# Ledger of designs, part 145: peptides against a protein of PDB entry 6PSE

Target 1, 78 residues: chain A of PDB entry 6PSE
Amino acid sequence: PSEEEEYARLVMEAQPEWLRAEVKRLSHELAETTREKIQAAEYGLAVLEEKHQLKLQFEELEVDYEAIRSEMEQLKEA

## One batch from the design tools (peptide; made by RFdiffusion4, then SolubleMPNN)

Design b2_p28_7_s2 (from b2_p28_7, 12 letters changed)
Fold by OpenDDE base, seed 3:
Structure b2_p28_7_s2 (fold): chain B 78 residues (1-78), chain C 78 residues (1-78), chain A 28 residues (1-28)
Amino acid sequence: as target 1 above (78 residues)
Amino acid sequence: as target 1 above (78 residues)
Amino acid sequence: MVFPKLSDEELREFFEGILAREAARRAA
């Protein structure tokens, strides 16, 4: 039997005291996992925004660099 | 009483059949929430890595840009 | 667990989707 099937059997054979404890455990873990999921989503959005701003700055610097490189090449060939 | 206190009371007064159903519900929600959390974390790390690589490229370009700018300034002042 | 590669816009929609669903659950 799979671990899931074994767990299902344990739940079916469990006493009310064990079941109440399991509900409490699962509720706690769900609350923590939900909080962590939200934090991960918020963090992901923040990093995306930072990457976007950095990309814009990089593209601006590339334009400026190519302008100076071209001017330098013209001065050296003259 | 808070919603948490009311829920705790419901769990204490619940029959085994309700408790088993609640364990099943919470287990399912926990599994789904865990999957979403892991996915969000992995995507966040991927974006972080891309941002890091972009930052390294940006810093290299800044060095090259300053070198050409300095050389250009010297040529124009001569 | 293998997840598909997403564009930046798809990633934004993914993260915002998580937050929106959670906000809806709390409002319910």
Scores: peptide ipSAE 0.667, ipTM 0.890, DockQ to the pose 0.970
Fold by OpenDDE base, seed 1:
Structure b2_p28_7_s2 (fold): chain B 78 residues (1-78), chain C 78 residues (1-78), chain A 28 residues (1-28)
Amino acid sequence: as target 1 above (78 residues)
Amino acid sequence: as target 1 above (78 residues)
Amino acid sequence: MVFPKLSDEELREFFEGILAREAARRAA
């Protein structure tokens, strides 16, 4: 039997004491996993914002660079 | 009583049928939450990699910009 | 596990969606 089928059988045949322990275990794991999911989503949004700000800075620097490059190129060609 | 205390009492006093249903519910929620956590983590990592590549491009442009700026400044001061 | 590539806007909506659903669950 698959692990899923074996687990399902275990749950079906389990005594109340085991079931209560399993509810407690699953509740704990769900709480931790939920916290980690939220943290991952918040972190993802933060990195997206950082990337956006970096993109704006890059575009500004690119404009300034092309201005100086063009001026320098004109001086060299004169 | 707090919601946590009320839930704890419910689990302690619950019949096996309710406990089995609760194990099933929690298992399902844990599986879904785990999938979402993994997906969020992978997308967050992808954004980090894109930001890193952009940062490298920005630093390269910054070096080139400072080189031209310095040369231009020397020409203006001469 | 394979997930589709998303644009920055779609990624924002994805992450905000997770947070919004979780906030709604806690408020219920």
Scores: peptide ipSAE 0.668, ipTM 0.891, DockQ to the pose 0.966
Fold by OpenDDE base, seed 4:
Structure b2_p28_7_s2 (fold): chain B 78 residues (1-78), chain C 78 residues (1-78), chain A 28 residues (1-28)
Amino acid sequence: as target 1 above (78 residues)
Amino acid sequence: as target 1 above (78 residues)
Amino acid sequence: MVFPKLSDEELREFFEGILAREAARRAA
């Protein structure tokens, strides 16, 4: 049997004391995992915003660079 | 009592059938939450990598821009 | 696990979706 099937059998055959302990364990793990999920989402949004700001700065610099490059090219050709 | 205290009391007084159902519910929620956490982490990492690549490109352009700017400044002053 | 590539907007929606669902759960 798979680990999942074995676990299911364990739960089905378990005594109330074990079941209560398992509920407590799972509740704790769920709370921790939920916190970590939220943190991951918040971090993802933060990095995404940082990337966006960096992209805007990059595009502004590209415009300025092309302006100077073009002016320099004109001076070299004249 | 707090919701947490009330839940704890419920678990303590619950019958085996309810406890088994609760274990099943919590296991399912934990699995789903874990999947979402991992997905969020992987997407966050991908964005971080993209931001890093963009930063490298920005720094390269900045170097090139400063070179041309400096050359142009020298020409204007001469 | 392998997940599909998302655009920046889709990523924003994904992350905000997680936060929104959790906020809704806490409010219920």
Scores: peptide ipSAE 0.668, ipTM 0.890, DockQ to the pose 0.972
Fold by OpenDDE base, seed 2:
Structure b2_p28_7_s2 (fold): chain B 78 residues (1-78), chain C 78 residues (1-78), chain A 28 residues (1-28)
Amino acid sequence: as target 1 above (78 residues)
Amino acid sequence: as target 1 above (78 residues)
Amino acid sequence: MVFPKLSDEELREFFEGILAREAARRAA
């Protein structure tokens, strides 16, 4: 049997005391996992914003670079 | 009583059938939440990598820009 | 576990979606 099937059997055959303990365990794990999920989402958004700001800065620098490059090229051609 | 206290009381007083159902519910929610957490973490890491690559490119462009800027400045001063 | 590649906008929507669903769950 799969682990899932074995677990299901355990739950079906378990005594109330075990079941209560399992509910408590699962509730705790769910709370922690939920918190971590939220944190991951918040961090993801923060990094996206940082990347966006960096991209804007990069594009600005590219414009400035091309301006100087073009001016330099013109001077060399003259 | 807080919702948490009320829930705890419910669990303590619950029949095995309810407890088994609650274990099943919590297990399902935990599995889904875990999947979403992992997905969020992986996407976050991907964005971090992209940001890092962009930063490297930006720094390389800065070096090139400063080189041309310096050369241009020297030409203007001469 | 393999997840599809998302654009920045799709990623934003994904992350915001997580936060929105959790906020909604807590409010309910």
Scores: peptide ipSAE 0.668, ipTM 0.890, DockQ to the pose 0.971

Design b2_p28_7_s3 (from b2_p28_7 with H1M A2T E5K T7S T17E K25E A28E)
Fold by OpenDDE base, seed 1:
Structure b2_p28_7_s3 (fold): chain B 78 residues (1-78), chain C 78 residues (1-78), chain A 28 residues (1-28)
Amino acid sequence: as target 1 above (78 residues)
Amino acid sequence: as target 1 above (78 residues)
Amino acid sequence: MTFPKLSDEELREFFEEILEEEREEEEE
């Protein structure tokens, strides 16, 4: 029997006291897991924002680089 | 009464059939929330790697830019 | 932010810890 089938059987045959304890356990784990999920999402968004800012800086530097490269090329042809 | 206190009272007074249904509900929500937490962590790592690669490219471009800038400055002083 | 600001290395460790915990739970 899979662990899931055994657990399902346990839930079906369990006394009210066990079921109340299980509801409490699952509620606690759900709250903790939810907090961790939110934390992971917030950190992911922060990294994404930092990457976006870096990308903007990179694109600005590319423009400046191409301007100087073009000016240098003109000076070398002259 | 807080919603938490009302829920706690509901659990204490509930019949076994309600408790079994609640265990099933909470187990399902926990599984979904866990999956979402994992997904958030995987996404966070991916964005972090992308940011790192972009940073390396940016630093390489900065070196190239400073080299051309320095050469240009020398040509303008001559 | 509700959570402390982490360095890139600390963030990597944080995300990897989440993934490792789940791997251990799936292997049990």
Scores: peptide ipSAE 0.581, ipTM 0.869, DockQ to the pose 0.870
Fold by OpenDDE base, seed 3:
Structure b2_p28_7_s3 (fold): chain B 78 residues (1-78), chain C 78 residues (1-78), chain A 28 residues (1-28)
Amino acid sequence: as target 1 above (78 residues)
Amino acid sequence: as target 1 above (78 residues)
Amino acid sequence: MTFPKLSDEELREFFEEILEEEREEEEE
């Protein structure tokens, strides 16, 4: 039997005391996993914001670079 | 009573059929939350890699910019 | 911020740890 089938049988045959303990265990794991999910999402958003700021800085530098390149081209043609 | 205290009482007074259903519900929610946590982590890594590549491109552009700036300065002083 | 600010390397390790934990759970 798969572990899933064994677990399903355990749940079906379990006494109320075991079931209450299992509800408590699963509730705890769900709370922890939820906290980790939220943390991962918050960190992901922070990185996205940093990437966005870096992209803006990159685009500003590209504009400045093209301005100097154009000025240099004009000076070389004159 | 807090929602937590009310839920705790419900679990304590619940019949085995309700407890089995609650185990099933919590197991399902845990599996979904776990999947969402994994997805958040995968997205976080992807964004970090994108930010890193952008940073490398930015640093390369800074080098090119300073090279042209320096050449321009030399041409203006000559 | 609800959580401590991490460096990019610490963030990478944090996300990789989540993914490794899940891989270990799938292999068990």
Scores: peptide ipSAE 0.583, ipTM 0.870, DockQ to the pose 0.861
Fold by OpenDDE base, seed 5:
Structure b2_p28_7_s3 (fold): chain B 78 residues (1-78), chain C 78 residues (1-78), chain A 28 residues (1-28)
Amino acid sequence: as target 1 above (78 residues)
Amino acid sequence: as target 1 above (78 residues)
Amino acid sequence: MTFPKLSDEELREFFEEILEEEREEEEE
């Protein structure tokens, strides 16, 4: 039997006291996991915002670079 | 009473059938929330890597830009 | 932010810890 099947049997045969303890355990784990999920999402969003700002700076520098490159090319051709 | 205190009372007074159903519900929600947490972490790492690659590209462009700027300045001063 | 601001390395460690914890649970 898989561990999942054994756990399912345990839940089926368990006394109310064990079941109450298991509800408490699972509720605690769910609350912690939910907090971690939210934290991971917030950090992911922060990284996205930083990446976006960096992209804007990169695009601005590309424009400035192409402007100087073009000016340099014109000076060399003249 | 807080919602938590009311829920705690419900768990204390619940029949085994309700408790088994609650264990099943919480187990399912925990599994889903865990999956979402993992997904958030995977996306966070991916965005972090993308930001790192963009930073490297930005730093390379800065070096190239300063090289052309310096060459242009030298040509204008001569 | 509700949570402390982390460096890029601290963020990497944070996300990797989440993924490692789940991998260990799958191997048990």
Scores: peptide ipSAE 0.582, ipTM 0.870, DockQ to the pose 0.890
Fold by OpenDDE base, seed 4:
Structure b2_p28_7_s3 (fold): chain B 78 residues (1-78), chain C 78 residues (1-78), chain A 28 residues (1-28)
Amino acid sequence: as target 1 above (78 residues)
Amino acid sequence: as target 1 above (78 residues)
Amino acid sequence: MTFPKLSDEELREFFEEILEEEREEEEE
C-alpha cells in the first residue's frame, strides 16, 4: 500500500485522542509552512524589484552609451 | 475568546467524524501550501539568476562606456 | 519588510534549503 493509503487507513481507524493530536500537528505544520511560503514570496518579490531597478539603470546606461558612440562616430568621420 | 481559543475548543468537543474531516482538510491545505512554497522558492532562484546575468551585462556595458568616454575626453582635450 | 534583508547568496541558500527539504521528503 502507498504511504498515502496507509495514512488514510490510520485516520479512518484512529481514536478521537489520536485525531485531536493529528489536527494539532497538522495545524502547526500548516502555520509554519504558510509562514515560509510568505517569506519565500516576499524575498522573491524583493529580488524582482532589485532586478527591475537594475534593468532601469542598464537602459539608462545604454542611452548614454549610444549618445557617446554616436558623437564619437561623427568625430571620426570628420 | 480568540479565534484560536474557539478553534481549540471546537477540536476538543468535536466528534470523530468531524475530526477525520478536519485531518483531511488540513492535509490538503498543507499539501497545497507546500507546493506554493516550493514554487515560490523556484521562482526566487530563477529571478536571482536573471538578476545576476543582468548584472554581468551591466558591468560589461560599463566597461565599454568608460572606454568610449575616456577616448572622447582625450579627443576633446586635444 | 517583515523579514530581514538577505544578500544574494543568503537568498540563494534560503531558496535552495526549501527545495532540498522537499526533495528529502519525496525520497522518503
Scores: peptide ipSAE 0.583, ipTM 0.870, DockQ to the pose 0.856

Design b2_p28_7_s4 (from b2_p28_7, 13 letters changed)
Fold by OpenDDE base, seed 1:
Structure b2_p28_7_s4 (fold): chain B 78 residues (1-78), chain C 78 residues (1-78), chain A 28 residues (1-28)
Amino acid sequence: as target 1 above (78 residues)
Amino acid sequence: as target 1 above (78 residues)
Amino acid sequence: MSFPKLSDEELRAFFQGILDEEAARRAA
């Protein structure tokens, strides 16, 4: 039997004490997994914002670089 | 009673049929939440990699910019 | 990637969606 089928049998044949313990275990794991999901989403948004700010800085530097490069090229051709 | 205390009482007083249904519900929610957590983590890592590549490009441009700026400054002081 | 590639706007919507759903569950 698959682990899933074996687990399903355990749930069907389990005593109330085991079922209560399983509800407690699953509730705890769900709470932890939910917290980790939220943290992952918050981190993802933070990294997106950092990437956006870095992109803006990169575009600003590209403009400044092209300005100096153009001035330097004009001086070398003169 | 807090919602948590009320839920704890419900679990303690529940019949096996309710407990089995609750195990099934919690197992399903845990599986879905786990999938979403993994998806959020993978997307977060992808954004982090894109940010890292952009940072490398930015640092390369900074080096090139400082080289031209230094050469231009030397020409202006001469 | 196991999941489809998303634009930055779609990624923002995805992450914000997770936070909004959790906020709604807590308010509920």
Scores: peptide ipSAE 0.647, ipTM 0.882, DockQ to the pose 0.852
Fold by OpenDDE base, seed 2:
Order: structure tokens, then sequence, then C-alpha cells
Structure b2_p28_7_s4 (fold): chain B 78 residues (1-78), chain C 78 residues (1-78), chain A 28 residues (1-28)
């Protein structure tokens, strides 16, 4: 039997004391996992913003670079 | 009483049938939340990698820009 | 990747969606 089938059987055959403990365990794990999910989402948004700001800076530098490059090219051709 | 205290009391007073159903519910929610957490983490990592690559490109462009800027400055001072 | 590649806008929507769902859950 799969682990899932074995677990299902365990739940079906379990005493109330075990079931209460399992509810408590699962509730705790769910709370922690939910917190971690939220944290991951917050972090993801922060990194996206950082990447966006870096992209803007990069694009500004590209414009400045092309301006100087063009001026330099003109000086070399003259 | 807080919702948490009420829930705790419910679990303590619950019949095995309710407890089994609650274990099943919590297990399902935990599985879904875990999947979402993993997905969020993977996407966050992908954004980090993209930001890192962009940073490297930015740093390379900065070096090239400073080289041209310095050359241009020398030409203007001569 | 185990999940489809998303654009930055889609990623923002994805992450914000998680936060919005949590906010909704807390408000319920």
Amino acid sequence: as target 1 above (78 residues)
Amino acid sequence: as target 1 above (78 residues)
Amino acid sequence: MSFPKLSDEELRAFFQGILDEEAARRAA
C-alpha cells in the first residue's frame, strides 16, 4: 500500500487521543507552512522591486554610455 | 474566548468522526499550502537569479562606461 | 522549473495573490 493508503488506514483505525494529537500537529504545521508561504511571497515582491530598480538604472546607464560612445565615435571620425 | 481557544475546546470535545474529518481537511490544506510555498520559493529564486544576472551586466557596463568617460575626459583636457 | 515561467507582471500578481488571500482569510 502507498504511504497515503497506510496513513488513511491509520486515521480510520486511530483512537481519539491520537486523532486529537494529529489535528494539533497538522494545525501547527499548516500555520508554519502558511507563514513561510507568506514570507516567500513578500520576499518575491521585494526582489522583483529590486530587479526593477536595477533595470531602470541599467537603462539609464545604457543611454549615458551610448551618448558618450557616439560623441567619441564622432571625434574619431573627424 | 479566542477563536483559538474555542477551536481547542472543539477538538477536545469532538467525536472521532469529526476528528477524522478534521485530519483529512487539515492534511489537504497542508498539502496545498506546501505546494504554494514551494512554488513561491521557486519563483523567488528565479527572480533572484535574474536580478543577479542583471547586476553582473550592470557592473560590466559601468566598467565600460568609466573607460570611455576617462578617455573622453582626457581628450577634453588635451 | 517545476512550474511555468512567468513574466514580472505575472510574478507580481502571483505573489500579491498569496498576500491578498491571506488578508482575506484573516478578515473572514
Scores: peptide ipSAE 0.648, ipTM 0.882, DockQ to the pose 0.890
Fold by OpenDDE base, seed 4:
Structure b2_p28_7_s4 (fold): chain B 78 residues (1-78), chain C 78 residues (1-78), chain A 28 residues (1-28)
Amino acid sequence: as target 1 above (78 residues)
Amino acid sequence: as target 1 above (78 residues)
Amino acid sequence: MSFPKLSDEELRAFFQGILDEEAARRAA
C-alpha cells in the first residue's frame, strides 16, 4: 500500500485521542507552512523590486555610455 | 472566548467522525499550502537569479564605461 | 522550472495574490 493509503487506514482506525492529537499537529503545521508561504511571497516581492531598481540603474548607465561613445566617435573622426 | 478557544473546545468535544473529517480537511489544506509555498520559493529564487545576472551585466557595463571615460579624458587633455 | 515562467508583472501578481489571500482570510 502507498504511504497515503496506509495513513488513510490509520486515520480510519484511530481512536479519538489520536485523532485529536493529529488535528492539533496538522493545525500547527498548517499555521507554520502558511507563515512560510507568506514570507516567501514577501521575499519574492522584495527581490523583484530590487531587480527593478537595478534595471533602472542599468538603463541609465546605458544612456550615459552611449552618450560618451558617440562623443568619442566624433572626436576620433575630427 | 477566542475563536481559537472555541475551536479547541469543538475538537475536544467532537465525535470521531468529525475528527476524521477534520484530519482530512487539514491534510488537504496543508498539501495545497505546501505546494504554494514551494512555488513561491522557486519563483523567488528565479527572480534572485535574474537579478544576479543583471548585476553581472551592470558591472561589465561599468567597466566598459570607465574605460571609455578614461580614454575620453585623455583625448580632451591632449 | 517546475512551474511556468512568469513575467515580472505576473510574478508580482502571484506574490501579491498570496498576501491578499492571507489578508482576506484573516479578515473573514
Scores: peptide ipSAE 0.647, ipTM 0.881, DockQ to the pose 0.848
Fold by OpenDDE base, seed 3:
Structure b2_p28_7_s4 (fold): chain B 78 residues (1-78), chain C 78 residues (1-78), chain A 28 residues (1-28)
Amino acid sequence: as target 1 above (78 residues)
Amino acid sequence: as target 1 above (78 residues)
Amino acid sequence: MSFPKLSDEELRAFFQGILDEEAARRAA
């Protein structure tokens, strides 16, 4: 049987004391996993904002670079 | 009593059928929340990698820009 | 990648969606 089938069988055959302990365990794991999911989302948003700011700075520098490059090219052709 | 205390009381007083159903519910929610956490982490990592590549490109452009700026400054001062 | 590639706006919506859902759950 798959681990899932074996677990399902354990749940079906379990005593109330085991079931209560399992509810407590699962509730705790769910709370922790939920907290980690939230943290991952917060970090994801922060990194997106950092990337966006960097992209804006990069695009500004590209414009400035092309301006100087063009001026330099004109001076060298003259 | 807090919602947590009320829930704890429900679990302690619950019949096996309710406890089995609760284990199933919590297991399902945990699996879904875990999947979402993993997805959030993977997307966050992808954004970090994109930001890192952009940072490298930005630093390369800064070097090239300063080189041309310095050459242009020298030509204007002569 | 195990998940579809998203645009930056779609990623923002995805992450914000997680936070909004949790905020709604805590307020309930």
Scores: peptide ipSAE 0.648, ipTM 0.881, DockQ to the pose 0.860

Design b2_p28_8_s1 (from b2_p28_8, 12 letters changed)
Fold by OpenDDE base, seed 2:
Structure b2_p28_8_s1 (fold): chain B 78 residues (1-78), chain C 78 residues (1-78), chain A 28 residues (1-28)
Amino acid sequence: as target 1 above (78 residues)
Amino acid sequence: as target 1 above (78 residues)
Amino acid sequence: MAEQEQRAQQLVELFEQGDEEGALELLK
């Protein structure tokens, strides 16, 4: 039997005291996992914002670089 | 009473059938929340890697830009 | 807490979709 099947059987055969403890355990784990999900999501958003700002800066620098490169190329070809 | 206190009382007074259903519900929510947490974490990592590569490109361009800027400045001041 | 959970859920969904612009809009 799979672990899932064994767990399902355990739940089905369990006494109320075990079930209450399991509800408490699962509630705690759910709360922690939810908090971790929130943290991961907010972190991802923060990194995304940083990447976005960096991309804008990079694009600005590319424009400036191409302007100078073009001017230099014109000077060298004249 | 707080919602948490009310829930705790509900669990304490609940019949085995309700408790088994609650274990099943919480297990399902935990599995879903865990999946979502992992997805958020993987996304954050991907964005972080992209940001890192972009930063390297930006730094390379900065070096090249400063080189050409300096050369241009020297030409203009000569 | 519920509001934070909802926001996180929205972000996760946007991340799954690859909707970076949509995610960035949540910063406003």
Scores: peptide ipSAE 0.401, ipTM 0.854, DockQ to the pose 0.831
Fold by OpenDDE base, seed 1:
Structure b2_p28_8_s1 (fold): chain B 78 residues (1-78), chain C 78 residues (1-78), chain A 28 residues (1-28)
Amino acid sequence: as target 1 above (78 residues)
Amino acid sequence: as target 1 above (78 residues)
Amino acid sequence: MAEQEQRAQQLVELFEQGDEEGALELLK
């Protein structure tokens, strides 16, 4: 039998004391996993904002670079 | 009583049928939350890699810009 | 916690869709 089928049998045959302990265990794991999901989502958003700000800075520098490059190229060709 | 205390009482006083249903509910929520956590983490990693590549491009452009800027300043001051 | 969970859920959905602009709007 699969681990899932074995677990299902355990749940079906378990005494109330085991079931209460399992509810407690699952509640704890769910709370931890929920916190970790929140942290992962907020981290992803923070990195996304950093990437967005960097993109804006890159685009600004690209404009400034092309302006100076064009001026320099004109001076070299004159 | 707090929601936590009320829930604790529910678990302590619950019949096996309710406890089995609660184990099933919590298992399902844990599986979904775990999937969502992993997806959020993978997204954050992808954005981090994109940000890193953009940073390398930005730093390369900064070097090229400073080289041209310095040359242009020298020409203007001569 | 409920507000944070809701925000996280919205972010996860936006990430799955690749909606970066939508995600950035949640910073405001």
Scores: peptide ipSAE 0.391, ipTM 0.852, DockQ to the pose 0.866
Fold by OpenDDE base, seed 4:
Structure b2_p28_8_s1 (fold): chain B 78 residues (1-78), chain C 78 residues (1-78), chain A 28 residues (1-28)
Amino acid sequence: as target 1 above (78 residues)
Amino acid sequence: as target 1 above (78 residues)
Amino acid sequence: MAEQEQRAQQLVELFEQGDEEGALELLK
């Protein structure tokens, strides 16, 4: 029997006191996991924002670089 | 009474059938929330890696840009 | 807290879709 099947049997055969304790346990774990999910999501967003800002800076530098490169090329060919 | 207090009373007064259903519900929600947490974390890591690669490219371009800028400045002052 | 949970859920969904632009819109 799988762990899932064994757990299902435990729940089905359990006394009310055990079930109440299990509800409490699961509620606590769910609350914690939800908090962790929120934190992970917000962190991902923060990093994404940082990446986006960096990309904008990179693109700006590329434009500046190409401008100077082009000017330099013209000076060398004259 | 707070929602939390009301829920606690419900759990305490509930019949075994309701408690079993609640365990099932909470187990399902916990599994889903856990999956979502992991996905969020993995995404954040992926974006972090992309940001790091972009930063390396940016730093390389900065070096190249400063080299050309310096050469250009020397040519203009000569 | 419910609002934060909703925001997080939206972000997770956007991440799963690879919708970076949509995610960035949530910063506004």
Scores: peptide ipSAE 0.395, ipTM 0.852, DockQ to the pose 0.831
Fold by OpenDDE base, seed 3:
Structure b2_p28_8_s1 (fold): chain B 78 residues (1-78), chain C 78 residues (1-78), chain A 28 residues (1-28)
Amino acid sequence: as target 1 above (78 residues)
Amino acid sequence: as target 1 above (78 residues)
Amino acid sequence: MAEQEQRAQQLVELFEQGDEEGALELLK
């Protein structure tokens, strides 16, 4: 049997004391995992914002670079 | 009583059938929340890698831009 | 916590969709 099937069987055959302990354990893990999910999501957003700002700066520099490059190329061809 | 205290009391007074159902519910929510946490973390990592590559490209362009800018400035001052 | 959870869920969904603009709008 899979680990999932074994766990399901354990739950079905368990005494109330074990079940209460398992509810407590799972509730705690869920709360922690939820907090970690929130943190991961907010971190991802923060990094995304940083990347977006950098991209805007890069695109601005590209425009300025192409302007100077074009002017320089014209001077060299003259 | 707090919601947490009320829930704790419910768990203590619950029948085995309810407890088994609650274990199943919590297990499912934990699995889904864990998946979502992992997805958020992986996304954040991917964005970090993209940001890093963009930063390298930006720094390279800055070097090239300053080279042309300096040359152009010298030509204008002559 | 409920508000934070809802925000996180929205971000996760936006990330899954690759909707970066939508995610950035949540900063405003």
Scores: peptide ipSAE 0.397, ipTM 0.853, DockQ to the pose 0.829

